# Designs tried in a protein design run: peptides against a protein of PDB entry 5B16. Part 6

Target 1, 136 residues: chain A of PDB entry 5B16
Amino acid sequence: TPSRINHNERLEFLGDAVVEFLTSVHLYYLFPSLEEGGLATYRTAIVQNQHLAMLAKKLELDRFMLYAHGPDLCRESDLRHAMANCFEALIGAVYLEGSLEEAKQLFGRLLFNDPDLREVWLNYPLHPLQLQEPNT
Target 2, 136 residues: chain A of PDB entry 5B16 as posed
Amino acid sequence: TPSRINHNERLEFLGDAVVEFLTSVHLYYLFPSLEEGGLATYRTAIVQNQHLAMLAKKLELDRFMLYAHGPDLCRESDLRHAMANCFQALIGAVYLEGSLEEAKQLFGRLLFNDPDLREVWLNYPLHPLQLQEPNT

## One batch from the design tools (peptide; aimed at target 1 L27 Q48 H51)

Design b2_p30_4_s2 (made by RFdiffusion4, then SolubleMPNN; from b2_p30_4, 11 letters changed)
Fold by OpenDDE base, seed 3:
Parts: sequence; C-alpha cells; structure tokens
Structure b2_p30_4_s2 (fold): chain B 136 residues (1-136), chain A 30 residues (1-30)
Amino acid sequence: as target 1 above (136 residues)
Amino acid sequence: EEERRNEEILKELEEKVRELLEERKEEEER
C-alpha cells in the first residue's frame, strides 16, 4: 500500500507538469497577441484544483473516490483536492504508458464539452516536443 | 471571490475560443 501511494504521488508529479505544459502550449499558439500575464492568468484558471476536479468529475472520479476513500474524505474541499490529484495521476499515467498526444487528446476532450470548441483547442500547431514524440 | 473570479476567467477563455471558431468558419465559407 505504501508503495502504491508513492507511485501515485510520482504520477501526480509527472501529470502536473504535463497538464501545465499542454495548457501553456495551446494557450501560446491560440493567442499569439496575448501578453504573458494574460496567458498566465488563463493557465492558472485551467490548472487550479477546482477546475481539475471538475474535469475529474466528467470521468466519474468522484464516484471512484467516494467508493475507495469515502470515509477519509470528510470535507468537500478534501474531495476536490483528492480528485484533482487523481486527475493529475491519470494524465501522468496516460503520458507514461501512452504518449503526449494521447494525454493531449484526453485533456482536450475534457476541457470543452462543445466538440467544435474542442477542435479549435486541439488543432493548432504543436510544440516541437509534441512533434518529436515517437507515438504521436 | 477567488472561485468566482476563476470561473469568469474560464468563461472568458471559452468565449475567446468561440471567436476563433467563428473566424475559422467564415474563412471556410469563402
């Protein structure tokens, strides 16, 4: 169990970076005239725990968390934080076991409910690191 | 207050993306 916890925390660490990277790249290309402060503001809003928890809810991670850890999650804020962490771990795992492209697609599908907006978000020039990813 | 502000920021972002979508549609129609 301790080993599993450590593994999840490591995945969260990786996932946090992936989420921030993907967010940064897409914002950068979508809004070429937006200053750094504006880009940072949007990024912060996207990657905050509350928003990530909302994305996690779309994957029904709330049900999972309550099933697995309900007694330990006494507060709504604790649940949101746990869901955000779980979401980060999931993205980290998708990147690790799959590819950056797969993580990008999953994240984009969750960011926008409107498929047309989703397409705009996803179909902009890729960062060189994404282009060079072997499984892209 | 911070929560409300962040929600408004996300709404603004969505609107900006929608504007890009509309621009793309107009270009495709031409």
Scores: peptide ipSAE 0.640, ipTM 0.923, DockQ to the pose 0.848
OpenDDE base, seeds 1, 2, 4, 5: peptide ipSAE 0.640, 0.639, 0.637, 0.636; ipTM 0.924, 0.922, 0.921, 0.922

Design b2_p30_4_s4 (made by RFdiffusion4, then SolubleMPNN; from b2_p30_4, 18 letters changed)
Fold by OpenDDE base, seed 4:
Parts: sequence; C-alpha cells; structure tokens
Structure b2_p30_4_s4 (fold): chain B 136 residues (1-136), chain A 30 residues (1-30)
Amino acid sequence: as target 1 above (136 residues)
Amino acid sequence: SELERNRAILEELRRLLAEKLEERRRREAE
C-alpha cells in the first residue's frame, strides 16, 4: 500500500490534471473567439504555481504548511511551491472523493472574489458555435 | 516582474468576463 506521502503525491498528480482540465474547459467555452494563444496565456496564468499558491492562501494553507513543514520551507519560493502542490492535492481529493462538480465549485469560488464574475465563470451558457460540443 | 505580468493577465481575464457579463445584461434588457 502506498504511504501517505505517495498518496499525497498521487492526489497532487490528479489535482493538477483536474485544475488544468477545468481551466481549459471554462476558457474554451467562455471565449469561443479567443485564439489558442490567448487561451493558453490565461490558462497558464491561472494554473501556474504562484497563482495556485495565492489561492491556497485563501484556505490558510500557508499556516498549515509552516506548522507541519516549517523547517523544510525556509524560503518563500519553496513555501509557494509547496502550497501550490498542497492545493492541487486538495482539488484532487475533492474530485476523487466528491465529484468534478464539487472541484469546479471550490476552484471557482477561489478564483474570483467578485460573485458576478464567479457566476459567469461557473455558469456560462453554451455559445451557439459550441452547441455540438459534449456537455461539460 | 513575472508576478506583475501574471497579475496583469489575470486582470485582463477579469475584464473579459466583465465585458461578457455586460453583454449578457444588455441582451437580456432588449
């Protein structure tokens, strides 16, 4: 059986994919006229470690990481990286034990403080050009 | 800095979403 460390790493792996997928899907549907370069730019900005670390701060994961792993996280950059990984593991766990919808909701709530923008992100209507696309 | 550039990109995304929202509101008002 895998150790707790292995389990967390596996959850991080899964969470990374979930975050990437959700981000990609939402951007794709929200901006049907945006070129791939723009989609990729926004996706990168959303999913990169420094941004995920910012989202992790909203969950106070920084305090958790310093408490649990402080000696190994003396550098701010190391802390941010660890927070991002922990955030991914959290999303992975939510997906694994909950659902993609729950992961989507949690991620969306953290992405946008503005409830109106959050609503647009989370509950977008299908664009006419995307009506033939599979349901997301 | 990279952080500042990333923040700018995210702000641009928020502006795009806001524009989309306003467009929806305009259509709903018509």
Scores: peptide ipSAE 0.618, ipTM 0.918, DockQ to the pose 0.812
OpenDDE base, seeds 1, 2, 3, 5: peptide ipSAE 0.615, 0.616, 0.612, 0.611; ipTM 0.918, 0.918, 0.916, 0.917

Design b2_p30_5 (made by RFdiffusion4)
Pose (drawn by RFdiffusion4):
Structure b2_p30_5 (pose): chain A 136 residues (1-136), chain P 30 residues (1-30)
Amino acid sequence: as target 2 above (136 residues)
Amino acid sequence: EEEAEEAEEALEELEEKIRELAEERKEEEE
């Protein structure tokens, strides 16, 4: 009778929605002209596990992760996938303890390497229907 | 492999679009 609640699958389950939300909102506001197609395309291109793993490496998560040796089979696939999932667990935890803005800042800073692109991603403009009318 | 290549292309396009927005914001500030 093993304990499954001691994993990061809980914070991964939360992080999945966290990352999905951040990508959806940012890709929504930063492209008020783009339809659902491009939005889903960019979103599915970002939430990809390989991309989330390479992006997780920027935090050196492979050095701080509790990845144990398997029975016999242990390829790069298990390691990078573990990084991908553990990253979602991390941003889920940051979303939980810290505010949502801290998840926005984390994922935003981790996405674009150029600091000049982060200023746009983090500071998304208001909706066009809100832009025209300042008050109401 | 094909899906990864398509995703890299889509991310390059996204980066270019974001860069264009950053340039437009700088021009408006000037």

Design b2_p30_5_s3 (made by RFdiffusion4, then SolubleMPNN; from b2_p30_5, 10 letters changed)
Fold by OpenDDE base, seed 3:
Structure b2_p30_5_s3 (fold): chain B 136 residues (1-136), chain A 30 residues (1-30)
Amino acid sequence: as target 1 above (136 residues)
Amino acid sequence: SEEEERNEKILKELEEKIRELYEERKKLEE
């Protein structure tokens, strides 16, 4: 249905922004001395389709994609792209119907299998300069 | 691809940096 396709594309659009925003914020706070180029490099690696598809596999979206769109996903690259888009739409939906906090928690849980690294990612001490200028 | 390999390396570096932060925090809590 064209309406459903448009809805999913809109959610994907929103989710893409949310994922990029969350990634940017966490990297910014975790590495206060890292230059913009380094931050951007890490962000790109985190939000690229290949990585998002890997995160989507943790939610078993591959099984869903094959079930719903199997005939159209004959190539591995096509499947990865579809999974990444679906993941973005999911994050968009979580943000839209839930909250940014819920999206943050879900994304963080998927980013790291190691609970110690996950804890650092989600709960980091704020740098004094960042506390003074939170909107910078 | 070369790009994918590069990005995988970048993600490993990121994980190592976060691990270092964890270890530093752990030492401070001891």
Scores: peptide ipSAE 0.640, ipTM 0.927, DockQ to the pose 0.867
OpenDDE base, seeds 1, 2, 4, 5: peptide ipSAE 0.636, 0.639, 0.633, 0.633; ipTM 0.927, 0.926, 0.924, 0.925; seed 1 fails the geometry check

Design b2_p30_5_s4 (made by RFdiffusion4, then SolubleMPNN; from b2_p30_5, 11 letters changed)
Fold by OpenDDE base, seed 3:
Formats: sequence, C-alpha cells, structure tokens
Structure b2_p30_5_s4 (fold): chain B 136 residues (1-136), chain A 30 residues (1-30)
Amino acid sequence: as target 1 above (136 residues)
Amino acid sequence: DEEEKENEKVLKELEEKIRKLYEERKKLEE
C-alpha cells in the first residue's frame, strides 16, 4: 500500500489543535473562577501523550498499532507516542470530514467513563459567576 | 514515574471538581 505518512502527519497537526481547543473551551466554561495556571495545568494533563494514549486504548488502537507497526514499536513509550499521534489524527479526521461538534462528542465520550461526569463536561451548568455575566 | 503519578493526581482532582458540579446541579433539579 502507498505511504500515508504525510497525510497522517497533517491530520495529527489538525487534531492536536482541535483537542487543545476543545479542552481549553470546556475548562474555561466549567471553572470560571479558576486562575489561568490551574486551567493550564488541567489542560496539560488532558492533552499529554500519555493521557491521549489511554484514550486511544479505549478505542483499541493499541491492538491496531501492534498489528500494523509491531516490529517498529520496541518500547512502551514508543507505543504510547504512536497511539497519541493516531488519536490526534483520528480527531483531526472527524473534524475534517464531520464537524467540530462531532469531534467534541467523541472526545467527551472518551474522557470520562462515568456518564455523570461526561454529561457535565459536555453540557455544563451555568455557574453563579456566569449567571452574573449572561452575555459572556 | 513520578511525573506520571503527578499527572494522574491532577486528572483525579479534575474529576472531583466536575463531580461537585454534578452534585450541585442535581440539588437544583430537586
């Protein structure tokens, strides 16, 4: 089969931005009283390769990666990195071929196993500070 | 790895904060 490295790298580029954007937006609205440093800390934890690889595992991308690239993945760290990249490419593809809303729904579904937490993340209630500033 | 453990702690703290939001919403719906 032809090499799709360039295409995948472009999707990863796009997906990385989408993941970071969605994460930022949700954190911003969920925690209106949290300072920038706290927001950045949560964002970093969510978008780091290790966490994205964990999300990718929920989609069984680890099995796919081992099947397709097993000989090239000699270290667990290499697998995690590859899985994170694959996850980014997937989100990028969903955004590209679908919509930001579809990417948001997929990402939110994977972020939390607890349906209650998932619901809050995707459909956050209005915070008291937001109630005081309804136009924001 | 210590860095990994710290990141996991941060994610747990996030879940706790979101849980509080859920509980608050639930109370308002009662």
Scores: peptide ipSAE 0.640, ipTM 0.926, DockQ to the pose 0.850
OpenDDE base, seeds 1, 2, 4, 5: peptide ipSAE 0.638, 0.638, 0.634, 0.634; ipTM 0.927, 0.925, 0.924, 0.925; seed 1 fails the geometry check

Design b2_p30_6_s2 (made by RFdiffusion4, then SolubleMPNN; its pose is not in this set)
Fold by OpenDDE base, seed 2:
Structure b2_p30_6_s2 (fold): chain B 136 residues (1-136), chain A 30 residues (1-30)
Amino acid sequence: as target 1 above (136 residues)
Amino acid sequence: SAEEEKRRQELLKKLEEFLRKLVEEARRAE
């Protein structure tokens, strides 16, 4: 159904922005001495299709995609791209129907299997220099 | 505390290592 496709694409659009935003915010606070180029490099790595596809696999979206769109996903690269898009759509839906906090929690849970890394990612303290910045 | 800060720094280092691995994976895919 065209309407369903359009809706999914819209959710993907929103989810892409949410993932980018969350990633940017966390990196900014976690690495206060890292230059913009380094922040951008880490962000790119986190939000790249192959990584998001790996996160999607944790939710078994691969099984869903193959069931729903198998004939269109003959190539592994196509599957990865579709999974990444589906993941973004999911995050978009969580944000839309829930909250940014819920999206943050879900994304963080999937980003890290290591609970310690998950904790530092989600619950970072503000750096002293950041406390002095009125715009942050 | 000093121990808590040390723990945090260790975790940040571990996080950076994790991220560097992701970066390398991204570069290999290019």
Scores: peptide ipSAE 0.612, ipTM 0.917, DockQ to the pose 0.869
OpenDDE base, seeds 1, 3, 4, 5: peptide ipSAE 0.609, 0.608, 0.608, 0.604; ipTM 0.917, 0.915, 0.917, 0.914

Design b2_p30_7 (made by RFdiffusion4)
Pose (drawn by RFdiffusion4):
Structure b2_p30_7 (pose): chain A 136 residues (1-136), chain P 30 residues (1-30)
Amino acid sequence: as target 2 above (136 residues)
Amino acid sequence: EEEELEERREKVQEELEKLVEEKEEAEEEE
């Protein structure tokens, strides 16, 4: 009778929705002209596990992760996938303790390497229907 | 300031398109 609640699969399950939300909202507001197609395309291109793993390496998560040696089979696939999943668990935890804005800042700073692109991603404009009318 | 903001948005789109291309290449390799 093992304990499955001691994993990060909980915070991964939460982080999945967190990353999905951040990507959805940012890709929504930063492209008020783009339809659902491009939005889903960019989103699915970002939420990809390989991309989330390479993006996780920027936090050196491979050095702080509790990855144990397997029975015999232990390729790069298990390691990188573990990084991908553990990253979602991390941003899920940051979303939980810290505010949602802290998840926005974390994922935003981790996405674009150029600091000049982050200022756009983090500071998304209002909706066009809100832009025309300042008050109501 | 408006021209710099538009240029930054274009760069953001270009970087996103590169991610789409990398995803399509990764799907083809699978």

Design b2_p30_7_s3 (made by RFdiffusion4, then SolubleMPNN; from b2_p30_7, 13 letters changed)
Fold by OpenDDE base, seed 3:
Structure b2_p30_7_s3 (fold): chain B 136 residues (1-136), chain A 30 residues (1-30)
Amino acid sequence: as target 1 above (136 residues)
Amino acid sequence: DEERRRELLEKLKEYLEKLVEELKELEEKE
């Protein structure tokens, strides 16, 4: 349905911005001495389709994509792009219907399998007014 | 606490560097 496609594309548009924003903010605060080039390199790695597709697999979006759009996804690259777009749309929907905080939490949980890295990413101070949780 | 945080940040940086290289390798194989 053209209407659904348009809606998903709009969510993807929003999600792309949210993912890039969250990534940028976290990298900025986590690495205050890293130059812009390094920040940009890390951001690109995190938000590019190849990586987002990897994150999408953690949600088993690959199975969903093959089920819903299998005939149109004959190449691995097509599947990766579709998964990345779907992931962006999901983040966009979470932000739209929930909050930026909810999007941040979901994205952070998926970014890292290592619990230590996940905790640092999510709990490191990102704003002077951000409430800090006690370190354990 | 602060030392532990610094260690974790270094670990994070190493992870990201590995991610960059991994993604480059995947792109080259395609």
Scores: peptide ipSAE 0.616, ipTM 0.923, DockQ to the pose 0.757
OpenDDE base, seeds 1, 2, 4, 5: peptide ipSAE 0.612, 0.612, 0.615, 0.608; ipTM 0.924, 0.924, 0.922, 0.922

Design b2_p30_8 (made by RFdiffusion4)
Pose (drawn by RFdiffusion4):
Structure b2_p30_8 (pose): chain A 136 residues (1-136), chain P 30 residues (1-30)
Amino acid sequence: as target 2 above (136 residues)
Amino acid sequence: EEEEEEEEEELLERVQEHLDELVEEHEESE
């Protein structure tokens, strides 16, 4: 009778929705002209596990992760995939303890390497229907 | 003000171009 609640699969399950939300909202507001197609395309291009793993390496998560040696089979696939999942677990935990804005800042800073692109991603404009009318 | 709007548009174009590169990498990875 093993304990499955001691994993990061909980914070991964949360982080999945966290990353999905951040990508959806940012890709929504930063492109008020783009339809659902491009939005889903960019979103599915970002939430990809391989991309989330390479993005996770920027936090050196492979150095701080508790990845144990398997029975015999232990390729790069298990390691990078573990990094991908553990990253979602991390941003899920940051979303939990810290505010949602801290998850926005974390994912935003981790996405674009150029600091000039981050200022746009983090500071998304209001909706066009809100832009025309300042008050109501 | 107009120069700030032009700089904002240029940054949005760069964000879009970077996102297109990610889409290409996503299609190649299939």

Design b2_p30_8_s2 (made by RFdiffusion4, then SolubleMPNN; from b2_p30_8, 15 letters changed)
Fold by OpenDDE base, seed 1:
Structure b2_p30_8_s2 (fold): chain B 136 residues (1-136), chain A 30 residues (1-30)
Amino acid sequence: as target 1 above (136 residues)
Amino acid sequence: KEEEEKRLEELRKKLKEYLDELVKEYLASQ
């Protein structure tokens, strides 16, 4: 049985991949005329640590981190990095214990406060043949 | 169908504007 630290790192690894994948897929379909460079730029902005930390704050992970590690996170940058990692681990856990769809829904709900943007992000239609691809 | 497409285009535009701002914030943080 791996240590709790190792387990968390593994979940973080998985979550990182899930976040990257979901972001890539949604950007790809939402912007069919955008070149690769533009897609990559948007992806980078979405998945960078400061942004993920902001998403983590919506789940009050900052309070959790301060409760668990307060003295060790005296610097704001350290807290943001830790929050981003924790967010990735959470997404990884949701995917692992649930499904990609559940991870998608959670991530999408957090990405946007604007309900219209949230809806288009989550519900943009895929190519008809691709709708049959396994989700779980 | 045409109205649905127009709505989608409008939302795509709005989303792009949002993401552009996010990119600016990212670049400013470097």
Scores: peptide ipSAE 0.606, ipTM 0.918, DockQ to the pose 0.850
OpenDDE base, seeds 2, 3, 4, 5: peptide ipSAE 0.602, 0.605, 0.601, 0.603; ipTM 0.913, 0.914, 0.913, 0.918

Design b2_p30_8_s4 (made by RFdiffusion4, then SolubleMPNN; from b2_p30_8, 14 letters changed)
Fold by OpenDDE base, seed 2:
Structure b2_p30_8_s4 (fold): chain B 136 residues (1-136), chain A 30 residues (1-30)
Amino acid sequence: as target 1 above (136 residues)
Amino acid sequence: SEEEERRRRELLERLRAYLDELVKEYLASL
Protein backbone atom coordinates (compact mmCIF):
# COMPACT_ATOMS: atom_id res chain seq x y z
CA THR B 1 0.00 0.00 0.00
CA PRO B 2 2.73 2.51 0.82
CA SER B 3 4.42 1.81 -2.49
CA ARG B 4 1.11 2.15 -4.30
CA ILE B 5 0.42 5.48 -2.65
CA ASN B 6 3.87 6.70 -3.58
CA HIS B 7 3.41 5.49 -7.13
CA ASN B 8 0.07 7.22 -7.43
CA GLU B 9 1.54 10.45 -6.11
CA ARG B 10 4.34 10.19 -8.63
CA LEU B 11 1.85 9.63 -11.43
CA GLU B 12 -0.13 12.60 -10.19
CA PHE B 13 3.01 14.72 -10.28
CA LEU B 14 3.69 13.66 -13.84
CA GLY B 15 0.09 14.05 -14.91
CA ASP B 16 -0.09 17.55 -13.51
CA ALA B 17 2.83 18.54 -15.70
CA VAL B 18 1.39 16.82 -18.76
CA VAL B 19 -2.00 18.47 -18.37
CA GLU B 20 -0.42 21.87 -17.89
CA PHE B 21 1.92 21.37 -20.84
CA LEU B 22 -0.79 20.21 -23.22
CA THR B 23 -3.05 23.03 -22.15
CA SER B 24 -0.29 25.57 -22.64
CA VAL B 25 0.61 24.33 -26.10
CA HIS B 26 -2.95 24.30 -27.36
CA LEU B 27 -3.76 27.73 -25.96
CA TYR B 28 -0.58 29.14 -27.43
CA TYR B 29 -1.44 28.00 -30.93
CA LEU B 30 -5.16 28.65 -30.75
CA PHE B 31 -4.84 32.23 -29.54
CA PRO B 32 -1.78 33.78 -31.19
CA SER B 33 -2.82 37.33 -30.31
CA LEU B 34 -3.65 36.65 -26.67
CA GLU B 35 -1.19 38.07 -24.17
CA GLU B 36 0.58 35.90 -21.63
CA GLY B 37 -1.74 36.93 -18.85
CA GLY B 38 -4.76 35.82 -20.80
CA LEU B 39 -3.15 32.53 -21.73
CA ALA B 40 -2.27 31.92 -18.10
CA THR B 41 -5.79 32.74 -16.99
CA TYR B 42 -7.32 30.23 -19.38
CA ARG B 43 -4.75 27.64 -18.39
CA THR B 44 -5.54 28.12 -14.73
CA ALA B 45 -9.24 27.75 -15.38
CA ILE B 46 -8.70 24.56 -17.36
CA VAL B 47 -6.36 22.82 -14.94
CA GLN B 48 -7.82 23.93 -11.61
CA ASN B 49 -9.13 21.19 -9.35
CA GLN B 50 -12.81 21.93 -9.74
CA HIS B 51 -12.60 21.63 -13.50
CA LEU B 52 -10.43 18.53 -13.46
CA ALA B 53 -12.85 16.97 -11.01
CA MET B 54 -15.63 17.64 -13.47
CA LEU B 55 -13.62 15.88 -16.16
CA ALA B 56 -12.96 13.03 -13.74
CA LYS B 57 -16.68 12.63 -13.19
CA LYS B 58 -17.06 11.84 -16.88
CA LEU B 59 -14.94 8.78 -16.23
CA GLU B 60 -16.94 7.96 -13.10
CA LEU B 61 -13.88 8.45 -10.96
CA ASP B 62 -16.20 9.73 -8.25
CA ARG B 63 -17.66 6.25 -7.92
CA PHE B 64 -14.19 4.79 -7.83
CA MET B 65 -12.99 7.21 -5.19
CA LEU B 66 -16.02 6.72 -2.99
CA TYR B 67 -15.59 2.98 -3.22
CA ALA B 68 -11.90 3.09 -2.43
CA HIS B 69 -11.76 6.00 0.01
CA GLY B 70 -15.31 6.82 1.00
CA PRO B 71 -14.71 7.42 4.69
CA ASP B 72 -12.01 9.97 3.91
CA LEU B 73 -14.09 11.89 1.40
CA CYS B 74 -17.08 13.04 3.41
CA ARG B 75 -16.63 16.66 2.33
CA GLU B 76 -17.34 17.75 -1.23
CA SER B 77 -14.11 19.71 -1.39
CA ASP B 78 -12.14 16.64 -0.36
CA LEU B 79 -13.85 14.61 -3.04
CA ARG B 80 -13.10 17.24 -5.69
CA HIS B 81 -9.44 17.34 -4.77
CA ALA B 82 -9.23 13.57 -4.74
CA MET B 83 -10.94 13.33 -8.11
CA ALA B 84 -8.66 15.96 -9.61
CA ASN B 85 -5.61 14.18 -8.27
CA CYS B 86 -6.86 10.87 -9.58
CA PHE B 87 -7.48 12.44 -12.96
CA GLU B 88 -3.93 13.78 -13.04
CA ALA B 89 -2.62 10.36 -12.10
CA LEU B 90 -4.63 8.82 -14.92
CA ILE B 91 -3.24 11.26 -17.47
CA GLY B 92 0.21 10.63 -16.08
CA ALA B 93 -0.26 6.90 -16.47
CA VAL B 94 -1.51 7.28 -20.03
CA TYR B 95 1.51 9.37 -20.89
CA LEU B 96 3.91 7.03 -19.13
CA GLU B 97 2.55 3.77 -20.48
CA GLY B 98 1.38 5.14 -23.80
CA SER B 99 2.41 8.44 -25.31
CA LEU B 100 1.94 12.17 -25.15
CA GLU B 101 -0.34 11.85 -28.15
CA GLU B 102 -2.56 9.41 -26.33
CA ALA B 103 -2.69 11.69 -23.32
CA LYS B 104 -3.53 14.60 -25.61
CA GLN B 105 -6.36 12.70 -27.25
CA LEU B 106 -7.85 11.54 -23.97
CA PHE B 107 -7.59 14.96 -22.38
CA GLY B 108 -9.07 16.69 -25.41
CA ARG B 109 -11.87 14.19 -25.62
CA LEU B 110 -12.85 14.89 -22.04
CA LEU B 111 -12.37 18.66 -22.18
CA PHE B 112 -15.20 19.17 -24.62
CA ASN B 113 -18.50 17.43 -25.04
CA ASP B 114 -19.00 19.50 -28.18
CA PRO B 115 -17.31 17.60 -31.01
CA ASP B 116 -16.71 20.79 -32.99
CA LEU B 117 -14.86 22.42 -30.12
CA ARG B 118 -12.97 19.20 -29.55
CA GLU B 119 -11.93 19.21 -33.17
CA VAL B 120 -10.66 22.78 -33.12
CA TRP B 121 -8.83 22.10 -29.87
CA LEU B 122 -7.11 18.94 -31.11
CA ASN B 123 -6.63 19.81 -34.76
CA TYR B 124 -5.81 23.50 -34.75
CA PRO B 125 -4.15 24.85 -37.89
CA LEU B 126 -0.94 26.70 -37.33
CA HIS B 127 -1.37 30.43 -37.73
CA PRO B 128 0.47 31.87 -40.75
CA LEU B 129 2.51 34.19 -38.55
CA GLN B 130 3.44 31.27 -36.34
CA LEU B 131 4.59 29.36 -39.38
CA GLN B 132 6.70 32.29 -40.50
CA GLU B 133 8.09 33.08 -37.07
CA PRO B 134 7.65 30.03 -34.86
CA ASN B 135 9.88 31.37 -32.10
CA THR B 136 8.36 34.81 -31.79
CA SER A 1 -11.62 28.18 -48.38
CA GLU A 2 -13.34 31.29 -47.13
CA GLU A 3 -16.16 29.20 -45.77
CA GLU A 4 -13.75 26.98 -43.89
CA GLU A 5 -12.03 30.01 -42.45
CA ARG A 6 -15.33 31.48 -41.38
CA ARG A 7 -16.22 28.24 -39.67
CA ARG A 8 -12.88 28.19 -37.91
CA ARG A 9 -13.37 31.74 -36.66
CA GLU A 10 -16.80 30.88 -35.36
CA LEU A 11 -15.49 27.81 -33.59
CA LEU A 12 -12.70 29.82 -32.02
CA GLU A 13 -15.23 32.34 -30.79
CA ARG A 14 -17.31 29.56 -29.29
CA LEU A 15 -14.23 28.06 -27.72
CA ARG A 16 -13.24 31.38 -26.21
CA ALA A 17 -16.73 31.87 -24.85
CA TYR A 18 -16.51 28.45 -23.26
CA LEU A 19 -13.17 29.29 -21.71
CA ASP A 20 -14.48 32.61 -20.45
CA GLU A 21 -17.21 30.74 -18.63
CA LEU A 22 -14.64 28.44 -17.09
CA VAL A 23 -12.76 31.49 -15.87
CA LYS A 24 -15.91 32.93 -14.36
CA GLU A 25 -16.68 29.68 -12.62
CA TYR A 26 -13.16 29.45 -11.29
CA LEU A 27 -13.16 33.00 -10.00
CA ALA A 28 -16.52 32.45 -8.35
CA SER A 29 -15.13 29.45 -6.52
CA LEU A 30 -12.34 31.43 -4.86
Scores: peptide ipSAE 0.622, ipTM 0.926, DockQ to the pose 0.924
OpenDDE base, seeds 1, 3, 4, 5: peptide ipSAE 0.620, 0.620, 0.621, 0.618; ipTM 0.926, 0.922, 0.925, 0.924

